# Ledger of designs, part 120: peptides against a protein of PDB entry 3OAK

Target 1, 145 residues: chain A of PDB entry 3OAK
Amino acid sequence: DDLEQYLDEKILRLKDEMNIAAQLDIDTLNKRIETGDTSLIAMQKVKLLPKVVSVLSKANLADTILDNNLLQSVRIWLEPLPDGSLPSFEIQKSLFAALNDLPVKTEHLKESGLGRVVIFYTKSKRVEAQLARLAEKLIAEWTRP

## One batch from the design tools (peptide; made by RFdiffusion4, then SolubleMPNN)

Design b1_p29_4_s4 (from b1_p29_4, 9 letters changed)
Fold by OpenDDE base, seed 2:
Parts: structure tokens; sequence; C-alpha cells
Structure b1_p29_4_s4 (fold): chain B 145 residues (1-145), chain A 29 residues (1-29)
């Protein structure tokens, strides 16, 4: 119906915006590496984060979020950056919190590859303890028989 | 089931080191 279509379009637009933000940050960091210009700062994801959190926190959008594979973009945002660094603490915290409240199923994990990234966070020594624990919690939930 | 199959995949991933997982993630990009 009209509402469903509207919501789908909304989520798909956000998905595109997230992907663009991620790519722009990658481009910025790559250019920083290439030129040595330390004034280049990747800020696109941070700028978009409030909007992402707002959408992910809405229970009425859960199905639309999952059906449109927005989790793929979440995965992208969580992936290590070209310089080997991780996304900001706030990005990690916000996304993990949002994931904890979503009814994520195996099919969503498979189509997004999110599980692999979250497992990385359970292994990484660079992740804050509180977020590592949250990552572990998610993995435990997603791997329940 | 699909879930059981995915569980096996996850179990294998959990055996990997941080470095191995990082490499895997990079290959998938």
Amino acid sequence: as target 1 above (145 residues)
Amino acid sequence: SEHEEYLKEMEELLKLSEEELLELLEKER
C-alpha cells in the first residue's frame, strides 16, 4: 500500500545516504594517506549518525529496515577503515544499541554479512570493553539454537 | 535448516583470529 511504499522509499534513501557517507569518508581517508594532509577529516558518517539512529530506533520501521537490507549499510559503517582504524566510539555504540533492539533473524544476517563484522568486534583488542560485551551479546543471541 | 547452517558458519568464524577476520572482511569489500 501507500504507506508501505513510502516507508520502503524512506529506508532505501537512507541506505543510499549511508553508503554515500561511508564512501566519502573512505575517499577522504585514502586521500589523507596519499597526500599526507592530516587536515583531511572523515566526518560524513558522524554527520548522518543522528538520522540513522532516529530511524533504527523506530519499532514501526523494523520490518522495513530488515526487508530492505539496511543492515548491509550498518555493516559497512562498522567495518574497519582504510587506515585500519575503527569507526568512532559513538558510531559503534549507537549501532550496537540499535541492533540490540531489532528482531534480527538469520536471513538478515546472511544477506547483510553483519554477523561477520560483529564477530570481528568480539575479537578486536581495540574495541571498548562495554561494546565488546554488547557484540558478544548479539552473537550469542544470533547463534541460539 | 538455514539457521543451523548459519550457526555452523558462525562457529567457524569464531575460530578465526582478529587478523584473519579482518582479512576476510577486506576481501568481501
Scores: peptide ipSAE 0.648, ipTM 0.952, DockQ to the pose 0.929; fails the geometry check
Fold by OpenDDE base, seed 5:
Structure b1_p29_4_s4 (fold): chain B 145 residues (1-145), chain A 29 residues (1-29)
Amino acid sequence: as target 1 above (145 residues)
Amino acid sequence: SEHEEYLKEMEELLKLSEEELLELLEKER
């Protein structure tokens, strides 16, 4: 119906914005590596983060979020950057918190690849302990028989 | 089931090191 269509379009638009932000940050960091210009700072994801968090926190959007594979974009945002570094602590914290409240199922994990990335966070020596624990909690929930 | 199959995959991933997982993620991009 009209509402469902509206919500789908809203989520798909955000998904596109997230993907663009991620790519722009990657481009910035790649250029930083190439040129050595340390003044180049990747901030597109950080700028968009409040909007992402706002959407992910809305219970009425959960089905739309999951059905449109927004989690693929969440995965992209969590992936290590070209220089091997991780996204900012704030991005990690916000996204893991949001994931904790979503009714994520196996099909969503498979189509997004999110599970693989979150497992990485459980094992990374560079991740803050509090976030590693949250990642572990998510994996435990997602891998329950 | 789909879930059971995914569980097996996740179990294998959980055996990997940080570096091995990083390599896997890079290959998927």
Scores: peptide ipSAE 0.656, ipTM 0.953, DockQ to the pose 0.932; fails the geometry check
Fold by OpenDDE base, seed 1:
Structure b1_p29_4_s4 (fold): chain B 145 residues (1-145), chain A 29 residues (1-29)
Amino acid sequence: as target 1 above (145 residues)
Amino acid sequence: SEHEEYLKEMEELLKLSEEELLELLEKER
């Protein structure tokens, strides 16, 4: 119906914006590595984060989020950066919190690859303890028989 | 089932180190 179509378009637009933000940040960091210009700061994801959090927190958008594989973009945002660093603490915290409230199923994990990335966070020594615990909680939930 | 197969995959991933997982993620990009 009209509402479903509107919501699909909304989520797909956000997905595109997220992917663009991620790529722009990658480009910035790659240039920083190549030039040594430490004034280059990747800020695109951080700027878009409030909008992402707002959408992910809405229960009425859960089906649309999952059906349109927005979790693939969430995965991209969580992936290690070109310099080996992780996305900002705020991004990690916000996304893990949002994931905790979504009814994520196996099919969504498969099509997004999100499970693999979250497992990485459970293994990383660079992740804050609070977020590591949340990542572990998600893995436990997703691997429940 | 699909879920059971995914569980097996996750179990194998949980055996990997941070570096091994990082390499895996990089290869998928």
Scores: peptide ipSAE 0.657, ipTM 0.953, DockQ to the pose 0.932
Fold by OpenDDE base, seed 4:
Order: structure tokens, then sequence, then C-alpha cells
Structure b1_p29_4_s4 (fold): chain B 145 residues (1-145), chain A 29 residues (1-29)
């Protein structure tokens, strides 16, 4: 119906925006590495984060989020950056919090690859303890028999 | 089942170190 289509398009647009933001930040960081220009700061994801959080926090959008594989973009945002660093603490915190409230199922994990990335966070020594614990919680939930 | 197969995959991933997982993620890009 019209509403469903509207919501799908909304999520797909956000998904695209997220992917673009991630790539722009990667480009910025790569250029920073190449040139040594420390004034180059990757801020596209941070700028978009409030919108992402707003969408992910809406219970009425859960099905639309999951059906349109927005989690793939979430995975992209969580992936280590070219310099090996992780996305900002705020991004991690926001996304993990949002994931904790989503009814993520196996099919969503498979199509997004999110599980693999979150497992990384359970292993990483660079992740804040509070977020590592949340990552562990998610993995535990997602791997229940 | 699909879920059971995914569980097996996750179990294998959980055996990997941070470094191995990082390499895996990078390879997938």
Amino acid sequence: as target 1 above (145 residues)
Amino acid sequence: SEHEEYLKEMEELLKLSEEELLELLEKER
C-alpha cells in the first residue's frame, strides 16, 4: 500500500545516504593518510548519525528497516576504517543501542553480514568495555539455538 | 535448518582472534 511504499522508500533513501556518508569518510581518511593533512576530518557519518538514530529507534519502522536490509549499512558504519581505527565512540554507542532494540533474525544477519562485524567488536581490545559487553549480548541473543 | 547453519558459522567466527576477524572483514570488502 501507499504507506508501506513510502516507508520502504524512506528507509532505502537513508540506506543510500548512510553508504555515501561512509564512503565519503573513507575517502577523507585515505586522503589524510596520503597527504598528511591533519585538518582533514571525517564527519559525514557523525553529521548523519542523528537521522540514523531517529529512524532506528522507531518501533513502527522495525519491519521496514529489516526488510530493506538497512543493517547492511549499519554494518558498513561499524566496520574498521582504512587506518585500522574504529568509528567514533558515539557512532558505536548509538548503533549498538539501536541494534539492541531491533528484532534481528538470522535472515537479517545473513543478508547484512552484521554478525561478523559485531563479533569483531566482542574481540577487539580497542572497544570500550560497555560497548563490548553490549556486543556480546547481541551475539548471545543472535546465536541462541 | 538455516538458523542451525548460521549458528555453526558464528561458532567458527567466535574461534577467531581480533586480527583474524579484521583480516576476514577486510577481505570481504
Scores: peptide ipSAE 0.654, ipTM 0.952, DockQ to the pose 0.908

Design b1_p29_5_s2 (from b1_p29_5, 12 letters changed)
Fold by OpenDDE base, seed 4:
Structure b1_p29_5_s2 (fold): chain B 145 residues (1-145), chain A 29 residues (1-29)
Amino acid sequence: as target 1 above (145 residues)
Amino acid sequence: MKKKEEMEKIKEELEKERKEAEEEWEKLT
């Protein structure tokens, strides 16, 4: 119906925006590596983060989020960057918090690749302990019988 | 800015961690 279509479009637009933001940050960092210009700062994901969090936190959007594989874009945002750095602490914290409230199923984890990425956050020695524990909690919940 | 050598070392470590994560994920599903 009209509402369903509206919500789908909303999520798909956000998904596109997230992907663009991620790519722009990647491009910025690649250029930074290439040129050595330390004034180049990747800020696109950070700028969009409030919108992402707002959407992910809305219960009425949960089905739409999962059905449209928005988690793929969440996964992309959690991927390591070209310079080997990880997304900002704020991005990690916000996304993990939001994921905790979503009714994520195994099928969603597989189609998005989010499962393996979150496990990565439980293993990486460069991830803050606080966030590693959150990642562990998510994995435990997702794999609970 | 990080030295090239340092960056490559980090990337190598990341790749190892990612591989381990993938293997663990496969075991869980």
Scores: peptide ipSAE 0.560, ipTM 0.897, DockQ to the pose 0.507
Fold by OpenDDE base, seed 5:
Structure b1_p29_5_s2 (fold): chain B 145 residues (1-145), chain A 29 residues (1-29)
Amino acid sequence: as target 1 above (145 residues)
Amino acid sequence: MKKKEEMEKIKEELEKERKEAEEEWEKLT
């Protein structure tokens, strides 16, 4: 119906925006590595983060979020960057918090690749302890018998 | 900016951790 179509379009637009932001940050950091220009700073994801969090927190969007595989873009945002760094602490914290309130199922984790990435955050020696604990909590909830 | 050698070391560690994560995920599903 009209509402369903509207919600789908909203989520798909955000998905596209997230993917673009991620790629722009990757490009910026790659250029920084290549040129040594320390004035190049990746800011696109940080700028878009409030909108992402707002959408992920809307209960009426949960089904649309999961059905359109927005979690794939969330996964992309959590991937390590070209310089070996991880996404900002704020991005990690905000996304893990948002994920905690979504009715995520195993099928969503598989189709997005989010499961293996979150497990990575439980293993990485460079992840802040509090965020590693959040990742562990998510994995435990998602893999309950 | 981080030294290239340090960056490569970090990337190697990340790859190891990612591989371990993938293996664990495969066992869980």
Scores: peptide ipSAE 0.557, ipTM 0.898, DockQ to the pose 0.456
Fold by OpenDDE base, seed 3:
Structure b1_p29_5_s2 (fold): chain B 145 residues (1-145), chain A 29 residues (1-29)
Amino acid sequence: as target 1 above (145 residues)
Amino acid sequence: MKKKEEMEKIKEELEKERKEAEEEWEKLT
């Protein structure tokens, strides 16, 4: 099926771009820690965020997103950074909002590791209260009978 | 820049929180 193939390729390209952006930001922050150079700022995820949000918001891509484990890259984007900081407020808010509109199942949470990370966001004192509430909402939706 | 000690403290706290999150996730699944 040409359409299915096209959609798979689209999602896999984005997945790759997201992983690259995450790694570049990690590298930047590691270098910042090592050198003390405060001019080093991790901006790759923020630059790519609009594209990520655009894709995650498209209903016709939901199955492709879940089938290709794009949520693994979403999880990676939500992981704490080398300096112990969390991704930007905007990234957290946008991703949680997008996740709320996806038909996420337990199998997707397990294969991506996203479930553990979102629970973390309900507990961490480094997370803004409003985002912790969003994380709690997601957990409640995913674990309800 | 954050002091090394501050960063280590934050990482320890995060590790604890992540461990708790993992335990809760395993309990739920």
Scores: peptide ipSAE 0.556, ipTM 0.897, DockQ to the pose 0.462
Fold by OpenDDE base, seed 1:
Structure b1_p29_5_s2 (fold): chain B 145 residues (1-145), chain A 29 residues (1-29)
Amino acid sequence: as target 1 above (145 residues)
Amino acid sequence: MKKKEEMEKIKEELEKERKEAEEEWEKLT
C-alpha cells in the first residue's frame, strides 16, 4: 500500500546515502595515505550518523529495514578503513545499541555479512573493551537456540 | 600520520582477526 511504499523508499534512500558516505570516507583516507595530507579527515559517516540512528530506532521501520537489507550498509559502516583504523567510537557504540533493539534473524546476518563483522569486533585488539562486550552480547542473542 | 610499516602491521593483524571471525561465523551458521 501507500505507506509500505513510502517506508521502502525512505529506507532505500538512506541505504544509498550510507553507502555514499562510506565510499567518500574511504576515498578521503586513500588520498590521505597517498599524499600524506593530514588535513584530510573522513567525516561523512559521522555527519550522517544521527539520521541513521533515528531511522534504526523507529519500531515501525523494523520490517522495512530488514526486508531492504539496510544491515548491509550497517556492515559496510563497521568495516575497517584503508589505513587500518576502525570506525569512530561513536559510530560503533550507536550502531551496536541500535542493533540490540532490532529483531535480527540469521538470514539477515547472512545476506548483509553483519554476523562475521560483529564477531570480528569481539576479537580485535583495537576495539574498546566496552564495545567488545556489546558485540559479544549481540552474538550471544543472535546465536540463541 | 602512521608510517607505512606500522600501517602494514595493523593490516596484517586485522586480516588475521577477520579470518578468525569468518571461521567462527561459518561454524555458527
Scores: peptide ipSAE 0.558, ipTM 0.898, DockQ to the pose 0.460

Design b1_p29_5_s4 (from b1_p29_5, 13 letters changed)
Fold by OpenDDE base, seed 1:
Structure b1_p29_5_s4 (fold): chain B 145 residues (1-145), chain A 29 residues (1-29)
Amino acid sequence: as target 1 above (145 residues)
Amino acid sequence: DERKKRMEEIKKKLEEERKEAEREWEELM
């Protein structure tokens, strides 16, 4: 119906914005690596984060989020960056918190690749302990019999 | 370049952690 179509378009637009933000940050960091200009800071994802969190937190959007594979863009945002660094603490914390409230199923994890990435956050020694615990909680919930 | 050397060290550790994560994911799915 009309509402469903509207919500689909909203989520698809957000996916596009998220993917663009991720690519811009990648480009920034690649340039930083090549030039040595340490003043280059990747901030596009951080700037868009409030909008992402707002959408992910809306219960009425859960089905639309999952059906349109927005989790793929969430996965992309959690990927390590070209310099080997991880996304900001705020991005990790906000996304893990938002994911905790979504009815994520195995099929969503597979089609997005999100499962692999979140497990990584349980293994990485560079991840803050509190965030590693959040990642562990997600994995436990997603794999609960 | 010390900065690049540090980056490579981080990437090496990252790769190891990614491999561990991938193995666990494959076991779970």
Scores: peptide ipSAE 0.534, ipTM 0.902, DockQ to the pose 0.418
Fold by OpenDDE base, seed 2:
Structure b1_p29_5_s4 (fold): chain B 145 residues (1-145), chain A 29 residues (1-29)
Amino acid sequence: as target 1 above (145 residues)
Amino acid sequence: DERKKRMEEIKKKLEEERKEAEREWEELM
C-alpha cells in the first residue's frame, strides 16, 4: 500500500546515501594514501551515522530494512578501509547496538554478507574488546536455534 | 615509505583475519 511504498522508498534512499558515504570515505582515504595529505579526513559516514541509527532503531521499519537488504549497506560500512583501518569506534558501536534490536534471520545474513564481517570483528586484534564482545553476542544470537 | 609499509603489514594481517572469519562463517552456515 501507500505506506509500504513510502517506507520502501525511504529505506532505498538511505541505502543509496550510505553506499555513497562509504565510497566517498574510501576515495578520501585512497587520496590520503596516494598524496600523503594528512589533512584529508574521511567523515561522510560519521556525518550520516545519526540518520542511520535513527532508521535502524525504528521497529516499524524493521521489515522494510530487512526486505530491502539495508544490512548490505551496514556491512559495507563495517568493511575495513583502504589504509587497513577499521571504521570509527562510534560507527562500530552504534551499528552493533542497532543490529542487536533487529529481527535478523539467516537469509538476511546471507544476502547481505553481514555475518562474515561481524565474525571478523570477533577475531580482529585491532577491534576494541568491548566491541568484539558485542560482535560475539550478535553472532551467538544469530546462530542459536 | 614506512607508512605504506606499515599499512601493507596491517592489510596482510587483516586478510588473514578475514579468511579466518570466512571459514568460520561457512562452517556455521
Scores: peptide ipSAE 0.538, ipTM 0.904, DockQ to the pose 0.489
Fold by OpenDDE base, seed 3:
Structure b1_p29_5_s4 (fold): chain B 145 residues (1-145), chain A 29 residues (1-29)
Amino acid sequence: as target 1 above (145 residues)
Amino acid sequence: DERKKRMEEIKKKLEEERKEAEREWEELM
């Protein structure tokens, strides 16, 4: 199917962009750790965030998103950074909101590793209370019989 | 270096939280 192929390619391109953005931010922060240069700021994920949110919010892309394991890239974006810090508040909030509207199944959680990361956000003392509650809501929905 | 010392402390706490989260995930799945 031509349309399905087109959508697959679209999602896979975004997946690549997300992974690259994450790696660039990691590289920036690693350099910051090594050099002590506090002027080094990781901004690649923040710059790409609007595009990510736009794609995740489209109902017609849900199956393509899940089938191509875009959630793995979402998980990567939620991972703690090399200096132990967490992704920005905006990234957390936007991604949790977007995840709430996706028909995520157990198999998607396992293949992406997203489940264990989101549970982390329910436990971390550094996560904002409102975001911890969003994470709890997701876990409850994903584990509902 | 105090900066690196603080980072080490944060990472230690982070690891503890990650272990707790992992245990809970294993119990749920």
Scores: peptide ipSAE 0.536, ipTM 0.903, DockQ to the pose 0.449
Fold by OpenDDE base, seed 5:
Structure b1_p29_5_s4 (fold): chain B 145 residues (1-145), chain A 29 residues (1-29)
Amino acid sequence: as target 1 above (145 residues)
Amino acid sequence: DERKKRMEEIKKKLEEERKEAEREWEELM
């Protein structure tokens, strides 16, 4: 299937871009910690966020997203940063909203590690209340009998 | 260094929260 192959390649390219963006931000923040240079700002994920949201919001890409484990990259983007901070409010909000519309199953949660991270967002005292509620909603939906 | 001290305290709390989340996830799955 030509279309299927095209969609797979599209998602895999985005997955790679997301992973690179995450690593670049990690590197920037590690350097900031080491040098004390407060002018170093991690912006790679923020720059790529609109593209990520656009892809995650397309219903026709849902199966391709899940089959290629793009959720692993979503999990990576939600991980705490080297300085102990969390991803920006906008990243959290956008990703939680996008996840709400995906037909995520238990197998996808296990292979991506996303479930563990989202549960963390329901417990952390540093997470904004409205985002904690979104995380709780996701967990409730994913663990529904 | 005050900044690094604060960071370490945050990371300590973060680690505890992560461990709690992991335990809960293991219970659910």
Scores: peptide ipSAE 0.530, ipTM 0.901, DockQ to the pose 0.468

Design b1_p29_6_s2 (from b1_p29_6, 15 letters changed)
Fold by OpenDDE base, seed 5:
Structure b1_p29_6_s2 (fold): chain B 145 residues (1-145), chain A 29 residues (1-29)
Amino acid sequence: as target 1 above (145 residues)
Amino acid sequence: SGLSEEELKEWEEEADKLLKKEEEMEKLK
């Protein structure tokens, strides 16, 4: 219906914005590595984060979020950066909190690739202990028999 | 859950690839 179409379009627009923000930050960091210009700072994801969190936290958008594979963009945001670092602690914390409240199913993890990335966060030495534990909790919940 | 042991193993292998990538890039700094 009209509402479903409106919500789909809204989520797909956000998905596009997230992907653009991620790519711009990657480009910035790659240029920083190439040129040695330490004044280049990747800020696009951080700027968009409040909007992402706002959308992910809305219960009435959960089905639309999952059906449109917005979790693929969440996965992209959580992946290691070109310089080997992780996304900011705030991005990690906010996204994991949002994931904890979403009714994520196994198929959503498969189609987004998010499952493998969250497992990565259970193993990475650069992840804060509290987030590693949350990642473990999520994996256990998502993969329970 | 709909996830087989084989699929979980695949996810773990992909996670290990990400770990390797992270570690290798960190060493290059």
Scores: peptide ipSAE 0.546, ipTM 0.901, DockQ to the pose 0.716
Fold by OpenDDE base, seed 1:
Structure b1_p29_6_s2 (fold): chain B 145 residues (1-145), chain A 29 residues (1-29)
Amino acid sequence: as target 1 above (145 residues)
Amino acid sequence: SGLSEEELKEWEEEADKLLKKEEEMEKLK
């Protein structure tokens, strides 16, 4: 199917862009640690976030998103950074909102590793209360018998 | 199928690893 292939390619391109953005931010922060140059700021994910949110919010892309394991890139974006910090509040808020509206199943959580990261967000002291509550809600929903 | 208790426990353990990493890096500041 031509449309299916087009959508797959679209999601896979975004997945690649997300992974690149994440790595660039990691590289920036590692360099910041190595050099002590506090002017180095990781901004690649933030720059790409609007596009990510736009895609994740499209109901017609849900199956393509899940089938191509885009959640693996979401997981990467949510993981702690080299300096121990978390991604920006805006990234967290946007991604958790998107996750709340996706028909995520256990299999998607397993293949992406996202489940463990969301559990982390229920425990981290650096997470805003509102997002911790949302993380708890998601875990409760995903782990229902 | 749903998530087994053992699988959930594994996720918890991995989450704890992330938490430990966060704490370790934070105290290096």
Scores: peptide ipSAE 0.546, ipTM 0.901, DockQ to the pose 0.685
Fold by OpenDDE base, seed 2:
Structure b1_p29_6_s2 (fold): chain B 145 residues (1-145), chain A 29 residues (1-29)
Amino acid sequence: as target 1 above (145 residues)
Amino acid sequence: SGLSEEELKEWEEEADKLLKKEEEMEKLK
Protein backbone atom coordinates (compact mmCIF):
# COMPACT_ATOMS: atom_id res chain seq x y z
CA ASP B 1 0.00 0.00 0.00
CA ASP B 2 1.57 3.20 -1.23
CA LEU B 3 -0.26 5.46 1.20
CA GLU B 4 0.69 3.37 4.21
CA GLN B 5 4.30 3.33 3.09
CA TYR B 6 4.26 7.07 2.62
CA LEU B 7 2.83 7.65 6.08
CA ASP B 8 5.33 5.28 7.67
CA GLU B 9 8.20 7.10 6.04
CA LYS B 10 6.78 10.44 7.10
CA ILE B 11 6.55 9.41 10.73
CA LEU B 12 9.96 7.75 10.73
CA ARG B 13 11.51 10.89 9.31
CA LEU B 14 9.89 12.96 12.02
CA LYS B 15 11.09 10.48 14.62
CA ASP B 16 14.62 10.90 13.34
CA GLU B 17 14.30 14.68 13.33
CA MET B 18 13.04 14.64 16.90
CA ASN B 19 15.92 12.46 18.04
CA ILE B 20 18.44 14.70 16.34
CA ALA B 21 16.89 17.81 17.86
CA ALA B 22 17.03 16.26 21.31
CA GLN B 23 20.65 15.25 20.92
CA LEU B 24 21.67 18.66 19.65
CA ASP B 25 20.05 20.29 22.65
CA ILE B 26 21.79 17.84 24.96
CA ASP B 27 25.11 18.59 23.30
CA THR B 28 24.51 22.30 23.68
CA LEU B 29 23.72 22.03 27.36
CA ASN B 30 26.64 19.71 28.03
CA LYS B 31 28.94 22.21 26.39
CA ARG B 32 27.36 24.98 28.41
CA ILE B 33 28.10 23.09 31.61
CA GLU B 34 31.62 22.23 30.50
CA THR B 35 32.63 25.70 29.33
CA GLY B 36 30.44 27.92 31.47
CA ASP B 37 29.32 29.76 28.35
CA THR B 38 25.85 30.91 29.32
CA SER B 39 25.21 32.20 25.83
CA LEU B 40 24.68 28.64 24.67
CA ILE B 41 20.94 28.05 24.44
CA ALA B 42 19.23 24.79 23.51
CA MET B 43 16.52 25.60 20.98
CA GLN B 44 16.29 22.71 18.56
CA LYS B 45 13.31 21.01 20.15
CA VAL B 46 11.44 24.30 20.47
CA LYS B 47 12.01 25.00 16.79
CA LEU B 48 10.66 21.60 15.79
CA LEU B 49 7.76 21.57 18.24
CA PRO B 50 5.13 23.04 15.90
CA LYS B 51 5.74 20.27 13.38
CA VAL B 52 5.60 17.63 16.09
CA VAL B 53 2.33 19.00 17.45
CA SER B 54 0.85 19.17 13.97
CA VAL B 55 1.62 15.52 13.30
CA LEU B 56 0.53 14.27 16.71
CA SER B 57 -2.83 16.02 16.35
CA LYS B 58 -3.80 14.25 13.13
CA ALA B 59 -6.29 11.50 13.83
CA ASN B 60 -5.49 9.77 10.55
CA LEU B 61 -1.86 9.41 11.66
CA ALA B 62 -2.58 7.89 15.07
CA ASP B 63 -2.02 4.29 14.04
CA THR B 64 1.13 5.17 12.11
CA ILE B 65 2.44 7.18 15.05
CA LEU B 66 1.88 4.36 17.50
CA ASP B 67 3.02 1.54 15.20
CA ASN B 68 6.32 3.27 14.47
CA ASN B 69 6.99 4.01 18.14
CA LEU B 70 7.10 7.78 17.73
CA LEU B 71 6.27 7.85 21.43
CA GLN B 72 9.86 6.84 22.08
CA SER B 73 10.93 10.20 20.71
CA VAL B 74 8.22 11.91 22.75
CA ARG B 75 9.67 10.18 25.79
CA ILE B 76 13.15 11.43 24.94
CA TRP B 77 11.84 14.98 24.60
CA LEU B 78 10.26 14.83 28.04
CA GLU B 79 13.30 13.47 29.89
CA PRO B 80 15.33 15.69 32.22
CA LEU B 81 18.18 17.56 30.56
CA PRO B 82 21.90 17.36 31.40
CA ASP B 83 21.73 20.37 33.69
CA GLY B 84 18.90 18.80 35.66
CA SER B 85 16.26 21.02 34.14
CA LEU B 86 13.11 19.93 32.36
CA PRO B 87 12.12 20.75 28.81
CA SER B 88 10.29 24.04 28.38
CA PHE B 89 6.79 24.38 29.74
CA GLU B 90 5.50 24.75 26.21
CA ILE B 91 7.01 21.45 25.16
CA GLN B 92 5.58 19.73 28.21
CA LYS B 93 2.13 21.21 27.76
CA SER B 94 1.97 20.48 24.06
CA LEU B 95 3.13 16.91 24.33
CA PHE B 96 0.88 16.06 27.25
CA ALA B 97 -2.07 17.53 25.40
CA ALA B 98 -1.24 15.43 22.37
CA LEU B 99 -0.86 12.30 24.47
CA ASN B 100 -4.24 12.93 26.02
CA ASP B 101 -5.88 12.67 22.61
CA LEU B 102 -4.00 9.65 21.28
CA PRO B 103 -5.37 6.13 21.68
CA VAL B 104 -2.28 5.02 23.58
CA LYS B 105 -2.26 1.40 24.70
CA THR B 106 -0.15 -0.37 27.29
CA GLU B 107 1.97 -1.99 24.61
CA HIS B 108 2.93 1.43 23.25
CA LEU B 109 3.93 2.60 26.70
CA LYS B 110 6.10 -0.46 27.17
CA GLU B 111 7.94 -0.23 23.88
CA SER B 112 8.53 3.52 24.19
CA GLY B 113 9.32 3.75 27.88
CA LEU B 114 6.91 6.66 28.07
CA GLY B 115 5.06 5.27 31.05
CA ARG B 116 8.00 5.65 33.40
CA VAL B 117 8.64 9.20 32.25
CA VAL B 118 5.03 10.26 32.76
CA ILE B 119 5.14 8.77 36.25
CA PHE B 120 8.24 10.87 36.81
CA TYR B 121 6.17 13.94 35.97
CA THR B 122 3.68 12.99 38.66
CA LYS B 123 6.47 13.08 41.25
CA SER B 124 8.94 15.77 40.18
CA LYS B 125 8.81 18.94 42.26
CA ARG B 126 9.89 20.94 39.22
CA VAL B 127 6.73 20.20 37.23
CA GLU B 128 3.88 22.69 37.00
CA ALA B 129 0.90 21.56 39.06
CA GLN B 130 -1.51 21.47 36.14
CA LEU B 131 0.80 19.20 34.18
CA ALA B 132 1.41 16.97 37.16
CA ARG B 133 -2.34 16.54 37.44
CA LEU B 134 -2.61 15.72 33.77
CA ALA B 135 0.20 13.20 34.14
CA GLU B 136 -1.75 11.59 36.96
CA LYS B 137 -4.84 11.45 34.79
CA LEU B 138 -2.96 9.77 31.97
CA ILE B 139 -1.40 7.19 34.26
CA ALA B 140 -4.79 6.42 35.74
CA GLU B 141 -6.27 5.92 32.29
CA TRP B 142 -3.39 3.81 31.02
CA THR B 143 -3.40 1.54 34.05
CA ARG B 144 -7.12 0.82 34.15
CA PRO B 145 -8.04 -2.85 34.65
CA SER A 1 -4.07 -6.92 28.19
CA GLY A 2 -3.68 -4.27 30.84
CA LEU A 3 -0.72 -3.30 32.96
CA SER A 4 -0.01 -5.56 35.92
CA GLU A 5 0.92 -4.30 39.35
CA GLU A 6 4.39 -5.70 38.86
CA GLU A 7 4.84 -3.87 35.59
CA LEU A 8 3.59 -0.65 37.13
CA LYS A 9 6.04 -1.10 39.97
CA GLU A 10 8.84 -1.44 37.46
CA TRP A 11 7.81 1.82 35.84
CA GLU A 12 7.72 3.51 39.21
CA GLU A 13 11.20 2.27 40.00
CA GLU A 14 12.46 3.67 36.72
CA ALA A 15 10.69 6.94 37.46
CA ASP A 16 12.49 7.06 40.78
CA LYS A 17 15.77 6.66 38.95
CA LEU A 18 14.87 9.66 36.84
CA LEU A 19 14.10 11.63 39.98
CA LYS A 20 17.47 10.73 41.40
CA LYS A 21 19.15 11.66 38.16
CA GLU A 22 17.35 14.99 38.15
CA GLU A 23 18.69 15.78 41.60
CA GLU A 24 22.21 14.63 40.82
CA MET A 25 22.43 16.55 37.58
CA GLU A 26 21.09 19.65 39.30
CA LYS A 27 23.96 19.41 41.76
CA LEU A 28 26.47 19.19 38.93
CA LYS A 29 25.14 22.36 37.39
Scores: peptide ipSAE 0.549, ipTM 0.902, DockQ to the pose 0.632
Fold by OpenDDE base, seed 4:
Structure b1_p29_6_s2 (fold): chain B 145 residues (1-145), chain A 29 residues (1-29)
Amino acid sequence: as target 1 above (145 residues)
Amino acid sequence: SGLSEEELKEWEEEADKLLKKEEEMEKLK
């Protein structure tokens, strides 16, 4: 199926872009820590976020997103940064909102490792209350018998 | 759910690792 292949490639490209963005931000922050140069700002994820949100919000891409394990990249984006900080509030908010609308199944959580990270967000003291609640909702939904 | 209790426990343990790191970093501030 040509369309299916096209969509797969689209998602896989985005997945790659997300991973690259995450790594670049990590590199930036590591360099910041190493050099003490406070002018170094990690912005790659933020720059790519609109594209990510656009893709994640499209219902017709849900299956492709999940089948290609894009959630692994979402997980990466949500993980704490080298300096212990969390990704920007905007990133958190956008991704959790997207997750809330995706038909995520247990298998996808296993494949991506997203479950453990979302559980982290239910417990972290640095997460905004509204996002913590959403994380709790997601975990409850995903782990429902 | 397709998630076993053991699997969930594993996720929680991994989450706890992240939390521990968070706490450690907080102490460094």
Scores: peptide ipSAE 0.552, ipTM 0.902, DockQ to the pose 0.729

